# Ledger of designs, part 76: peptides against a protein of PDB entry 1ZZD

Target 1, 109 residues: chain A of PDB entry 1ZZD
Amino acid sequence: FQVVNPYLLRDLVDLGIWDEGMKQYLITQNGSIQGLPNVPQELKDLYKTVWEISQKTIINMAADRSVYIDQSHSLNLFLRAPTMGKLTSMHFYGWKKGLKTGMYYLRTQ

## One batch from the design tools (peptide; made by RFdiffusion4, then SolubleMPNN)

Design b2_p17_7_s2 (from b2_p17_7, 10 letters changed)
Fold by OpenDDE base, seed 5:
Structure b2_p17_7_s2 (fold): chain B 109 residues (1-109), chain A 17 residues (1-17)
Amino acid sequence: as target 1 above (109 residues)
Amino acid sequence: DELLKKLTEEAEKSPLE
């Protein structure tokens, strides 16, 4: 069950490009608007899906949260094509950033 | 320590973005 980000929906409507075709496109693209030529780059940067955000950014965000939350929350990682090398890199980077107690949940597409 | 070396080498082949 896929739900379109309500803010994204609003912005697409405001751009006048929301229609059934766009809806179907988003479904097939798993919510990604990166391939749309008629969407400003600023919006593309704003509405990156979890698959499009850099893993370093995700880990950095988790590390920042760990300052306020006693890492009871799990870190969710999203990889389209996970490899052992990527997983190891993420682990090492997480370690470098101080994520020692966080749980990792890997989700694949 | 040997395992760490192997893991490090593997990670270096796939730098995190």
Scores: peptide ipSAE 0.036, ipTM 0.603, DockQ to the pose 0.334
Fold by OpenDDE base, seed 3:
Structure b2_p17_7_s2 (fold): chain B 109 residues (1-109), chain A 17 residues (1-17)
Amino acid sequence: as target 1 above (109 residues)
Amino acid sequence: DELLKKLTEEAEKSPLE
């Protein structure tokens, strides 16, 4: 089941924009607030869903973690519409960034 | 390697974001 992020809920309430319409919007948008015009950008940046984070950013974070440990952390990637080209790009970028292990989990929306 | 070259070309056509 889908649960609204409690911190997001709090912030939306604090903004005074939480109502039934907002709830339904979030449900239909799978928790995304990126399309809401009345939400500050700082909150949009804070509450990006896993599908809205740059894949390069995720890979960069994984590479950064690998600097501090002998074995790379597991890498989980999320793509809305994966293509063979995108997957290849992700693999090559990960390799370029020095990941010791490739992609462990790939999830699609 | 020919395979690597082909894969690289395909990747370049679909840049990562």
Scores: peptide ipSAE 0.039, ipTM 0.628, DockQ to the pose 0.364
Fold by OpenDDE base, seed 1:
Structure b2_p17_7_s2 (fold): chain B 109 residues (1-109), chain A 17 residues (1-17)
Amino acid sequence: as target 1 above (109 residues)
Amino acid sequence: DELLKKLTEEAEKSPLE
């Protein structure tokens, strides 16, 4: 089940490039517009999917949220191709950022 | 700690982006 981001849809319509072909493209690309040559880079940066966003950014956001909650929250991480090295890096970075819980939920594509 | 050392080395080889 996949839903197109309504804001992305709006911007694609505004660009005049939204059609059935584009819709099918997004479906096959799991919502990614990174490969589209007719989309400005600014929009590509804005509409990164969970698989494309920086993992550090995700961890930073989680760490920031932890400041405002008493109970530690769960962290969801998304990796296309997890490796031991990358997982270790994520763990260490999370530790460095002071996450209350060293546990996270790993999702793979 | 030997394990920590190994893990650290692996992490250094795969820096987080």
Scores: peptide ipSAE 0.040, ipTM 0.625, DockQ to the pose 0.355
Fold by OpenDDE base, seed 4:
Structure b2_p17_7_s2 (fold): chain B 109 residues (1-109), chain A 17 residues (1-17)
Amino acid sequence: as target 1 above (109 residues)
Amino acid sequence: DELLKKLTEEAEKSPLE
């Protein structure tokens, strides 16, 4: 089950490139528009899927939130192809950023 | 600690983006 971002849908319609082919493309690409040549880069940057966002960025945002929230709040991390090296890097970076008490959940595609 | 050393090496091979 997939849900297309309604704002993305709107912007694609505004660009005049929304059609059945585009719909099927998004389904096969799990909502990603990164591979579309006829979409402005600005929109690609705006509508990154959870699998396409920098892990450092996610951790940074979590660290910023942690200053004002309870330690019981959790962080969701998404990796398309997790490796031991990447996981270790994430742990070390999270530790560096002060995320010592927060639990995070790893999701894989 | 040998484990920490190994983990550090693995992390260095796969820097976080």
Scores: peptide ipSAE 0.034, ipTM 0.600, DockQ to the pose 0.304

Design b2_p17_7_s3 (from b2_p17_7, 12 letters changed)
Fold by OpenDDE base, seed 4:
Structure b2_p17_7_s3 (fold): chain B 109 residues (1-109), chain A 17 residues (1-17)
Amino acid sequence: as target 1 above (109 residues)
Amino acid sequence: SLLEELLTLEAELSDLL
């Protein structure tokens, strides 16, 4: 499961660095621009892939949403290298943050 | 696939520019 951001492509074109080499780089890096030296850090921060965003942040966002909604909501979690330890930690962290009963969708890279 | 998505987006962007 991979997400490609069309706005990223536009920004890369605006930077004048979009070419066949860049395209191939993105393919090999699963859409990540974090390793590109010629991309401003602000763009790197803006265009983190779902695999590069801290899942703790995702859980925190879900917890924040739980304050304002009564209905159950789905939560998508993305792990690059899931282990039982990481999964357990995430479950406990979610519990500690007071997440309402909901459905968790686990995606792995 | 990522390749297919990138190619599609590139085509759309090219049409826009």
Scores: peptide ipSAE 0.017, ipTM 0.382, DockQ to the pose 0.015
Fold by OpenDDE base, seed 1:
Structure b2_p17_7_s3 (fold): chain B 109 residues (1-109), chain A 17 residues (1-17)
Amino acid sequence: as target 1 above (109 residues)
Amino acid sequence: SLLEELLTLEAELSDLL
């Protein structure tokens, strides 16, 4: 089931655009506000869903923190529509960034 | 090879989809 980000809820309320229609919109859009014309871009950037964030960014973050630990972090990647080509690219990218292990968890929408 | 290892990982991931 879907859970609305409480901070997103707060900001939408502060904008005065939160209502039942907005709630239903978010449900149908799986939490995405990217398509809302009345939401500032800064909020759209802030509240990108895991499906909207670049997976390269996630890999970069994982690589950055891996230098501080002996044991590799578990890496979770989220793909809306994974293809073998995309998976291959992700694995190679992770490898090039020095990750000790490849992708551990793959989540699909 | 590294490539083969990565391809193996992809195959495993594919099974999880």
Scores: peptide ipSAE 0.017, ipTM 0.352, DockQ to the pose 0.080
Fold by OpenDDE base, seed 2:
Structure b2_p17_7_s3 (fold): chain B 109 residues (1-109), chain A 17 residues (1-17)
Amino acid sequence: as target 1 above (109 residues)
Amino acid sequence: SLLEELLTLEAELSDLL
């Protein structure tokens, strides 16, 4: 089963575009609304899924948290289509940002 | 030096993000 964000549902209803077709679209797109032409960009920015957020930003947030603890929190990264180049890049970038633990969990779509 | 080579590699890879 797949759960729809209740706030996203509310906003889509307010826009008057929620229907069975929209529901099926979200299911096939794993919750993403980035491809919808009738949705304001503001909502697209607000409801980015974990697969649409810059992994660089996620690493930066993890580095910020690590300042306050003895060891870095476990870092979870999400990639739709990982390549060796991308994985290597993330590893070195994490090192550069001072992450002591590095990448612990890698999740793929 | 080895360190400089590693840092250069890291810089090149970081641009992929």
Scores: peptide ipSAE 0.017, ipTM 0.350, DockQ to the pose 0.342
Fold by OpenDDE base, seed 5:
Structure b2_p17_7_s3 (fold): chain B 109 residues (1-109), chain A 17 residues (1-17)
Amino acid sequence: as target 1 above (109 residues)
Amino acid sequence: SLLEELLTLEAELSDLL
């Protein structure tokens, strides 16, 4: 079951480009609008899916909020095509950023 | 130098994320 981001839907409607074709496009693209030429880059940046956000950014965000958390918190990372090299890099980068707990859950597509 | 090597490694690791 796939659900489109309601705010994305709103913005696409406001752009006047929402139709059945667009709906089917989003379904086949797992919600990604990155490939649409008639969408401003600002909106593309705003509506990145979990598969399109840099995992480095996710780790940075986790490190930032960990400053306000006394004990370790779980970290979930999403990888479309994980490799051993990438996983190793993630662990070392997380360590460098001072995360109390390494990656707890790995999600793949 | 060792520092330069570490910085290079950091850059490479960052690019993989």
Scores: peptide ipSAE 0.015, ipTM 0.325, DockQ to the pose 0.284

Design b2_p17_7_s4 (from b2_p17_7, 13 letters changed)
Fold by OpenDDE base, seed 2:
Structure b2_p17_7_s4 (fold): chain B 109 residues (1-109), chain A 17 residues (1-17)
Amino acid sequence: as target 1 above (109 residues)
Amino acid sequence: SALEEALRAAAEASDLT
């Protein structure tokens, strides 16, 4: 079940760039507008998809929660195109931040 | 695809062309 943010569509219309080509672009990019040259950076920051959120930020949030619980919440990471090197780096980063529990769920696009 | 259908539904709901 996939939902498209209606406010994103509104803002694209307000920019005057919404058309059939834009719709097809979003389909191929899984809803991402990061690669669009005609979109202000502020909008790109506002409408980051789950796959575009910094993995380090997610790990930091998990580490912060772990301070108040016996064992860290299950760490869920979303990666669009994970590589072995990137996965290894995330594991070490999580360890460095003192997560009581390692990565439990990895979701890939 | 699921995303294609979601975009189509969203466009219709928002009266966007």
Scores: peptide ipSAE 0.029, ipTM 0.477, DockQ to the pose 0.015
Fold by OpenDDE base, seed 4:
Structure b2_p17_7_s4 (fold): chain B 109 residues (1-109), chain A 17 residues (1-17)
Amino acid sequence: as target 1 above (109 residues)
Amino acid sequence: SALEEALRAAAEASDLT
């Protein structure tokens, strides 16, 4: 199921931009605020959806976690629009970062 | 949609409507 971040709603209210139009916008954008011109960049960075988080960052975090475990965690990636080229790049990057376990789940929007 | 339902529920809970 889908959950709305309550802190995002709070911050939008604090900015004074929450209204019915904003609600409808978020629905059409699958919760993304990245395209809003009246939202500070720091909030956009803070409230990235799972589809907006850099896959490189996800791989970096997975590699960092692997330092503390004897068996690597499975890597789960979320892609908005996966292509063969992007998948290949991610696999090579994961290899370079020393991930011993391949991609277990690839989820698409 | 699921998001629409979630937003509705969140707005009601937060008295943002």
Scores: peptide ipSAE 0.029, ipTM 0.466, DockQ to the pose 0.015
Fold by OpenDDE base, seed 3:
Structure b2_p17_7_s4 (fold): chain B 109 residues (1-109), chain A 17 residues (1-17)
Amino acid sequence: as target 1 above (109 residues)
Amino acid sequence: SALEEALRAAAEASDLT
C-alpha cells in the first residue's frame, strides 16, 4: 500500500494550494511535486521521492558512511528508467568512492 | 486507488482538509 508524507500535505496546505485538483495531481504523479508550479525549489528538493533522488548522492552518502564502519551498509538504488550505461556508471562510481560492497538491491519504477 | 485512499486518510488524520 501507499503512504503519503504528512509533512508534505502540511506544506501544501500552508502554501494555500491544497485542493481537490492538487490531490488528483498527486495521485497521478505518485506523490511527486517536482512538476508543480508555485512551489519553491527548496520544497521540491526536500520532498523528492526515492525515484527522484540523485543516485550519485546516495552513493556518496554510502561511501561517507563506510569510512566509519567495517562493512558498507547495503546500497539500495531506485531508478525509473535504468540503462546499462547508467548501471555500469553507478557500479564504477561506487567502486571509485571506496565502497566495501557493491550494490545489493536495484529497484525500478 | 491505494494512493487516493492514502491521501484521504492522511488528510483526515491531519485535519488539513
Scores: peptide ipSAE 0.027, ipTM 0.441, DockQ to the pose 0.014
Fold by OpenDDE base, seed 5:
Structure b2_p17_7_s4 (fold): chain B 109 residues (1-109), chain A 17 residues (1-17)
Amino acid sequence: as target 1 above (109 residues)
Amino acid sequence: SALEEALRAAAEASDLT
């Protein structure tokens, strides 16, 4: 299901920037607020979508988890605009970080 | 779209419109 974070809407209202234009903007941007100049960076960081989280961070988290288990958990990567070069880089980075499972699931937007 | 519908529903539920 596609859902909207109710706390995001609340915070936008609290900022006094919620209006019809903002709603349409969010629709066209697939829920992303990263491009809004009038939103504090702290809120942008808080409300990053799965497509906006650094893939490197995801790999690092997976590597950290793998320290405590026999094999690394499934690595799920979400890429907004994947390129062959980026995919290759992520693969090697994961390998370098000692991931045993590797890239199990790749989702693209 | 699903997002459009979700935003509309959320706005209505939160009385933001």
Scores: peptide ipSAE 0.031, ipTM 0.475, DockQ to the pose 0.014

Design b2_p17_8_s1 (from b2_p17_8, 10 letters changed)
Fold by OpenDDE base, seed 3:
Structure b2_p17_8_s1 (fold): chain B 109 residues (1-109), chain A 17 residues (1-17)
Amino acid sequence: as target 1 above (109 residues)
Amino acid sequence: SAALEALLKAAEASDLV
């Protein structure tokens, strides 16, 4: 069951571009607005799905959290098309950034 | 870990070094 982000819905309505066509577009795109030409880039950046967020950004946030806790939060990464090189890079990047527990969960689309 | 398992599977299936 797919659910539209309510905040995204609000912003699309505020832009005046919400309609049945937009709804169907989001359904087919699994909630992604990255391909929409009439959406400001700032909103595209804000509403990246878990599959579209920079994995390094996620790792950076996890490392930042680890400063304030005894053990790092479990790191959950989402990859649309993982390669061996990318997986290795993320693993070592997490280590380099000082994660205490490192990458724990990996999800693929 | 799940990440390590994924790496191992990728290594087994890939010719990448």
Scores: peptide ipSAE 0.012, ipTM 0.340, DockQ to the pose 0.057
Fold by OpenDDE base, seed 4:
Structure b2_p17_8_s1 (fold): chain B 109 residues (1-109), chain A 17 residues (1-17)
Amino acid sequence: as target 1 above (109 residues)
Amino acid sequence: SAALEALLKAAEASDLV
């Protein structure tokens, strides 16, 4: 299941570069915009994917956004039986939710 | 929080693999 960050979608639309080609590019690149020449570096830094940063960093971003901390059942389920699959799912879920605050936090570090 | 610490530990473990 591939997720597209809704905030990324908005920003790409605002840049006027969102089209079917861009969509297919993101699919083939697992959501990464790092290789796009028409995207400002600031946005590239903001929208690093789960494949482009450490798992620790992703969790820090999620914690900053309180994605799972505010969802006790999901967090408890994760802690009861953590697997690589669950970690990946958590990261993609956080990415799906945007983690806008967390991403900005990352930039300010 | 303990929950956050557990998540961080799990992430660190996964990064080492």
Scores: peptide ipSAE 0.013, ipTM 0.285, DockQ to the pose 0.151
Fold by OpenDDE base, seed 2:
Structure b2_p17_8_s1 (fold): chain B 109 residues (1-109), chain A 17 residues (1-17)
Amino acid sequence: as target 1 above (109 residues)
Amino acid sequence: SAALEALLKAAEASDLV
């Protein structure tokens, strides 16, 4: 079953847009509100799913942690629809940022 | 190499999502 973020639910109720249609929309969109025109952008930014976070940001965070450990932690990346071009770009960007272990896991929807 | 530098530049400038 799909669990809805309780804080997201609260904010949607406060906006007065929560109803059965909204519930079904979220189910079909795997919890994403990015496509809703009547939701403020600040809420969209706050409630990004793991599939909507910039992979560049994830790589940057991994590189930052690598400064303080002997071996880079396992880098897990999430992509909705990866292409060979994007995977290649991510690999080289990670290399440039100095990751020791690189990308171990790629998860997709 | 110039080819590698071009790839790195393209990767840095691209949207990785």
Scores: peptide ipSAE 0.017, ipTM 0.351, DockQ to the pose 0.713
Fold by OpenDDE base, seed 5:
Structure b2_p17_8_s1 (fold): chain B 109 residues (1-109), chain A 17 residues (1-17)
Amino acid sequence: as target 1 above (109 residues)
Amino acid sequence: SAALEALLKAAEASDLV
């Protein structure tokens, strides 16, 4: 089920733009605020949904962590519209970045 | 391999979203 990020809710209330219309907007947009013109870019960057975060960034973070651990943590990748090409690219990019294991959990929307 | 290099190049140029 869908839940609202409590920190996002707080910030929207602080901006004075939280209302029933905003709530319905977020529901239809699966929590994304990227399309809202009255939200500062800083908040848009902060509140990227798991579907909006670059998979490259996630892989980079995992690679950075892998330097300090013996076994790479399981990687969660989220793709709104996965293709075989995207999956292959992510796999090889992860390899290049030095992930010790190829274990990942794929979530699709 | 050439295929691997091409894939890596594409991944580096993309956000991989």
Scores: peptide ipSAE 0.018, ipTM 0.367, DockQ to the pose 0.728

Design b2_p17_8_s2 (from b2_p17_8, 12 letters changed)
Fold by OpenDDE base, seed 3:
Structure b2_p17_8_s2 (fold): chain B 109 residues (1-109), chain A 17 residues (1-17)
Amino acid sequence: as target 1 above (109 residues)
Amino acid sequence: SVLEELLTKAAEASPLE
């Protein structure tokens, strides 16, 4: 099951658009608000799900964290529609960014 | 190197988002 981000919930309540319909929508959309016409774009940019963040951004964030840790933490990547080409590119990009460990786990939607 | 060139071309053919 998907738990709604408490900060997202707060902001949706503040917008006055939180109701049972919105709750059900979020459940069916796995927490995504990208398709909602009555949500400001700035909130859509802020509350992207793991499926909506670019793979490069995720890898960059992981690489940044690895600077402060002796060994790279496990990298989890999320792709809606992975291809062999995309997977290969992710591995190469991760290596290029200096990740000490490769991709630990791949999730697909 | 030849290998590096081939890998680069392959990566460019399937760019990350």
Scores: peptide ipSAE 0.033, ipTM 0.491, DockQ to the pose 0.438
Fold by OpenDDE base, seed 1:
Structure b2_p17_8_s2 (fold): chain B 109 residues (1-109), chain A 17 residues (1-17)
Amino acid sequence: as target 1 above (109 residues)
Amino acid sequence: SVLEELLTKAAEASPLE
């Protein structure tokens, strides 16, 4: 089941915009606040869902972790609408960044 | 390598976000 990020909940409460309608909105939007006009952009940037984070950023973070371990962590990527081109780019970018282990799990929405 | 070039072209055609 879907769980609202507790920190996001806090910030929405602090903004005074948390209510049942907001809760239902988040459920229908799978936790995304990108479409909310009354939310500051800085919070939208902070609370990007796994579907909204740059794939390059995720791969970069994985590569950074790989520097300090003998085996790369498992890499999980999320794509709303994957294409063969996107998949190829993901694998190639991971290789270029020196990941020891390829993508372990790909989830699609 | 030839493979690297092909992969590079593919990546450029479908860039990651």
Scores: peptide ipSAE 0.037, ipTM 0.530, DockQ to the pose 0.500
Fold by OpenDDE base, seed 2:
Structure b2_p17_8_s2 (fold): chain B 109 residues (1-109), chain A 17 residues (1-17)
Amino acid sequence: as target 1 above (109 residues)
Amino acid sequence: SVLEELLTKAAEASPLE
């Protein structure tokens, strides 16, 4: 069951583009608005889904949390299309950033 | 180290976004 972000819903309504067609589009696109030509880039940047956020950004955030927590939070990474090359890069970058534990959960779409 | 060099080359071949 997919829930639409209430703030995204508000902004789409304010743009005057919210309708049943838009609702169905979001469902088929797993909440992504990146492909919509009539949405300002500022809103696209604001409402990136977990699959559209930079892997480096996620790893950096995890490393920052590890400074304050004895046991590093289990790192959850989301990859839309995982490859062996990307997985290797993620592990290496995580190690380089000083994460106490490796990647614990890998989520794929 | 040799391992570090191999990992670096692999990372360069498939950079993270």
Scores: peptide ipSAE 0.042, ipTM 0.511, DockQ to the pose 0.473
Fold by OpenDDE base, seed 4:
Structure b2_p17_8_s2 (fold): chain B 109 residues (1-109), chain A 17 residues (1-17)
Amino acid sequence: as target 1 above (109 residues)
Amino acid sequence: SVLEELLTKAAEASPLE
């Protein structure tokens, strides 16, 4: 069961491009609008799915959050096709960014 | 350290996006 982001829905409606075809497209694309030519890049950047956000960005956000928390929370990473190389890089990058813990959860499609 | 060097090498081989 896939749920459309309500804010994305709003913006697509505001653009006048929301219709049944768009709905089916989003279902097929697992919520991604990155491939839509009639959507401004700004919206594409705003509405990246968990699979489209850069790993560095996710780690940076986690590191930033950790500054304000007494104890580090688990890092959640979402990858379409993780490799051992990518996992190693993510762990190392997280360590370099000063994450208090090395614990992370990997989610895949 | 040796570990840091290995991790650095691995990171360079598989850079994050």
Scores: peptide ipSAE 0.034, ipTM 0.515, DockQ to the pose 0.470

Design b2_p17_8_s3 (from b2_p17_8, 11 letters changed)
Fold by OpenDDE base, seed 1:
Structure b2_p17_8_s3 (fold): chain B 109 residues (1-109), chain A 17 residues (1-17)
Amino acid sequence: as target 1 above (109 residues)
Amino acid sequence: AELEKALLEAAEASDLE
């Protein structure tokens, strides 16, 4: 089952837009608020889902961590619509950033 | 090597979202 981010819930309540319809909307959108016109952009930026967060940023963070550990953390990436080109780009980007371990798990929506 | 370089450059410029 899908769990709504409690902080997102709070902010939506504070905006006065939380209701059953909003709940159902979030369920159908897998937690994404990007399509909501009545939500400030800063909240959209704050509450990006795992499908919306830049995978490049995730790779950067993983590379940063790998500097201090012998074994790289497992890297999990999420893509809504992976293409061969995108997968290749991620692979080479990870390599360039010096990841000791390549992508461990790729999840697709 | 050239292909690899091109792919690396593309990765830097690509939108990985």
Scores: peptide ipSAE 0.017, ipTM 0.429, DockQ to the pose 0.764; fails the geometry check
Fold by OpenDDE base, seed 5:
Structure b2_p17_8_s3 (fold): chain B 109 residues (1-109), chain A 17 residues (1-17)
Amino acid sequence: as target 1 above (109 residues)
Amino acid sequence: AELEKALLEAAEASDLE
């Protein structure tokens, strides 16, 4: 079980974004917050380390054992000109919503 | 399924950090 940095936990709680979805996402992403859309850049910089994985790796790991909601009609809108950051954000959104609602798919790669 | 496929394809096509 992954140990969450207590300072990170505090900051995420203060932002009002800490929930079960966030917890599971961080576990899957090895604690990375770099791709989270609702985290200020200042916090991303603060918690960035030399072991911070690339956004590509984040996406790959998330997809490997990911739970996501198939909201392709809404999310595909952002794939017209995708950036790695946008893709990560979309995946996180799907993951978080999936854990909350149960309208999710579990995939393996 | 479509989202996952799109994410994987985009990740494979990009080396962005």
Scores: peptide ipSAE 0.016, ipTM 0.382, DockQ to the pose 0.218
Fold by OpenDDE base, seed 3:
Structure b2_p17_8_s3 (fold): chain B 109 residues (1-109), chain A 17 residues (1-17)
Amino acid sequence: as target 1 above (109 residues)
Amino acid sequence: AELEKALLEAAEASDLE
């Protein structure tokens, strides 16, 4: 499963567009809403900026708490042939480990 | 530490959307 930004979840619910299809879309898009036609541009801009900041913060928090050290061997295997997709996956893994409390977890169907 | 650094650099280089 994948951790979803709880504020993003809230906003999507408030828009009335949160459903199982939306959940699956976010999973496949690594949490990005940029490609959603039914989301106001204002929210896209907001979460684009917030997402970038959050990613840096999450990684810094993970580093500070040595979250990746516990999984260094496993995660290092992905870095041998890194792709953006793999790096994103590792990011979300670290995010889950560091910010699981109070987060919403999405699971594929 | 190297992993975190690599991830941070990747995040800075891309939106990772």
Scores: peptide ipSAE 0.014, ipTM 0.355, DockQ to the pose 0.196
Fold by OpenDDE base, seed 2:
Formats: structure tokens, sequence, C-alpha cells
Structure b2_p17_8_s3 (fold): chain B 109 residues (1-109), chain A 17 residues (1-17)
């Protein structure tokens, strides 16, 4: 069951662009508003889905908290369509940032 | 170590989400 973010719903209503068509669009796009031309960029940045958040940012956060623990927290990454190149890049980027345990789980659509 | 360095440099030059 897919649930629309209630804050996103509010902002779309405030913009006056919420209707049945928008609802169906969000369903088909798994909640993403990145492709909508009539939505301000600041809202697109605010409402990025788990598939749209920068993986570098996630790795950076994981590396940062790893400084304070003996073993780094398990790192979970979500990729829509991973390639071998992207996986290799993530692995070595994580290594460069000093992750102790690396990536434990990879989720894909 | 040399292989890891080369792969790291390649990763830095590649796009990452």
Amino acid sequence: as target 1 above (109 residues)
Amino acid sequence: AELEKALLEAAEASDLE
C-alpha cells in the first residue's frame, strides 16, 4: 500500500496543483515529484525519495558516525538501477571515507 | 595497493547518485 507524504500533499494543495491527475502521477512515479515542471526546485529537494537521495551523502553520513564507534553502522543503499560501475564507485568511495564495515545491504527496485 | 588506488581514482572520476 502506497501512502502519499502528508506534508507533500499539503504543499501541492497550497500550490493549487493537486488533483486526480496529480495523484495518479505520484502513484506511477512512486511518490517522486522530480519530473514536475510546475514545482519549485526547493520542494523537489525537500521531498526526494529514498531512490533520489544522493548515495554520496548517505556514505558521508555513515563515515561521519563511524568515527565515534568501534565498528561502523551497517550501511544500506538504495539504487533504482545499479550498474557494476556504480557499485564499484560506491565501494571505493566508502573505503576512501574510512568505513570500517562497508555496505551490508543493497536494495534495488 | 596499486590496483586499489587505480580503482579509487576511477571511482572518483565516475558519477555517483
Scores: peptide ipSAE 0.016, ipTM 0.433, DockQ to the pose 0.562

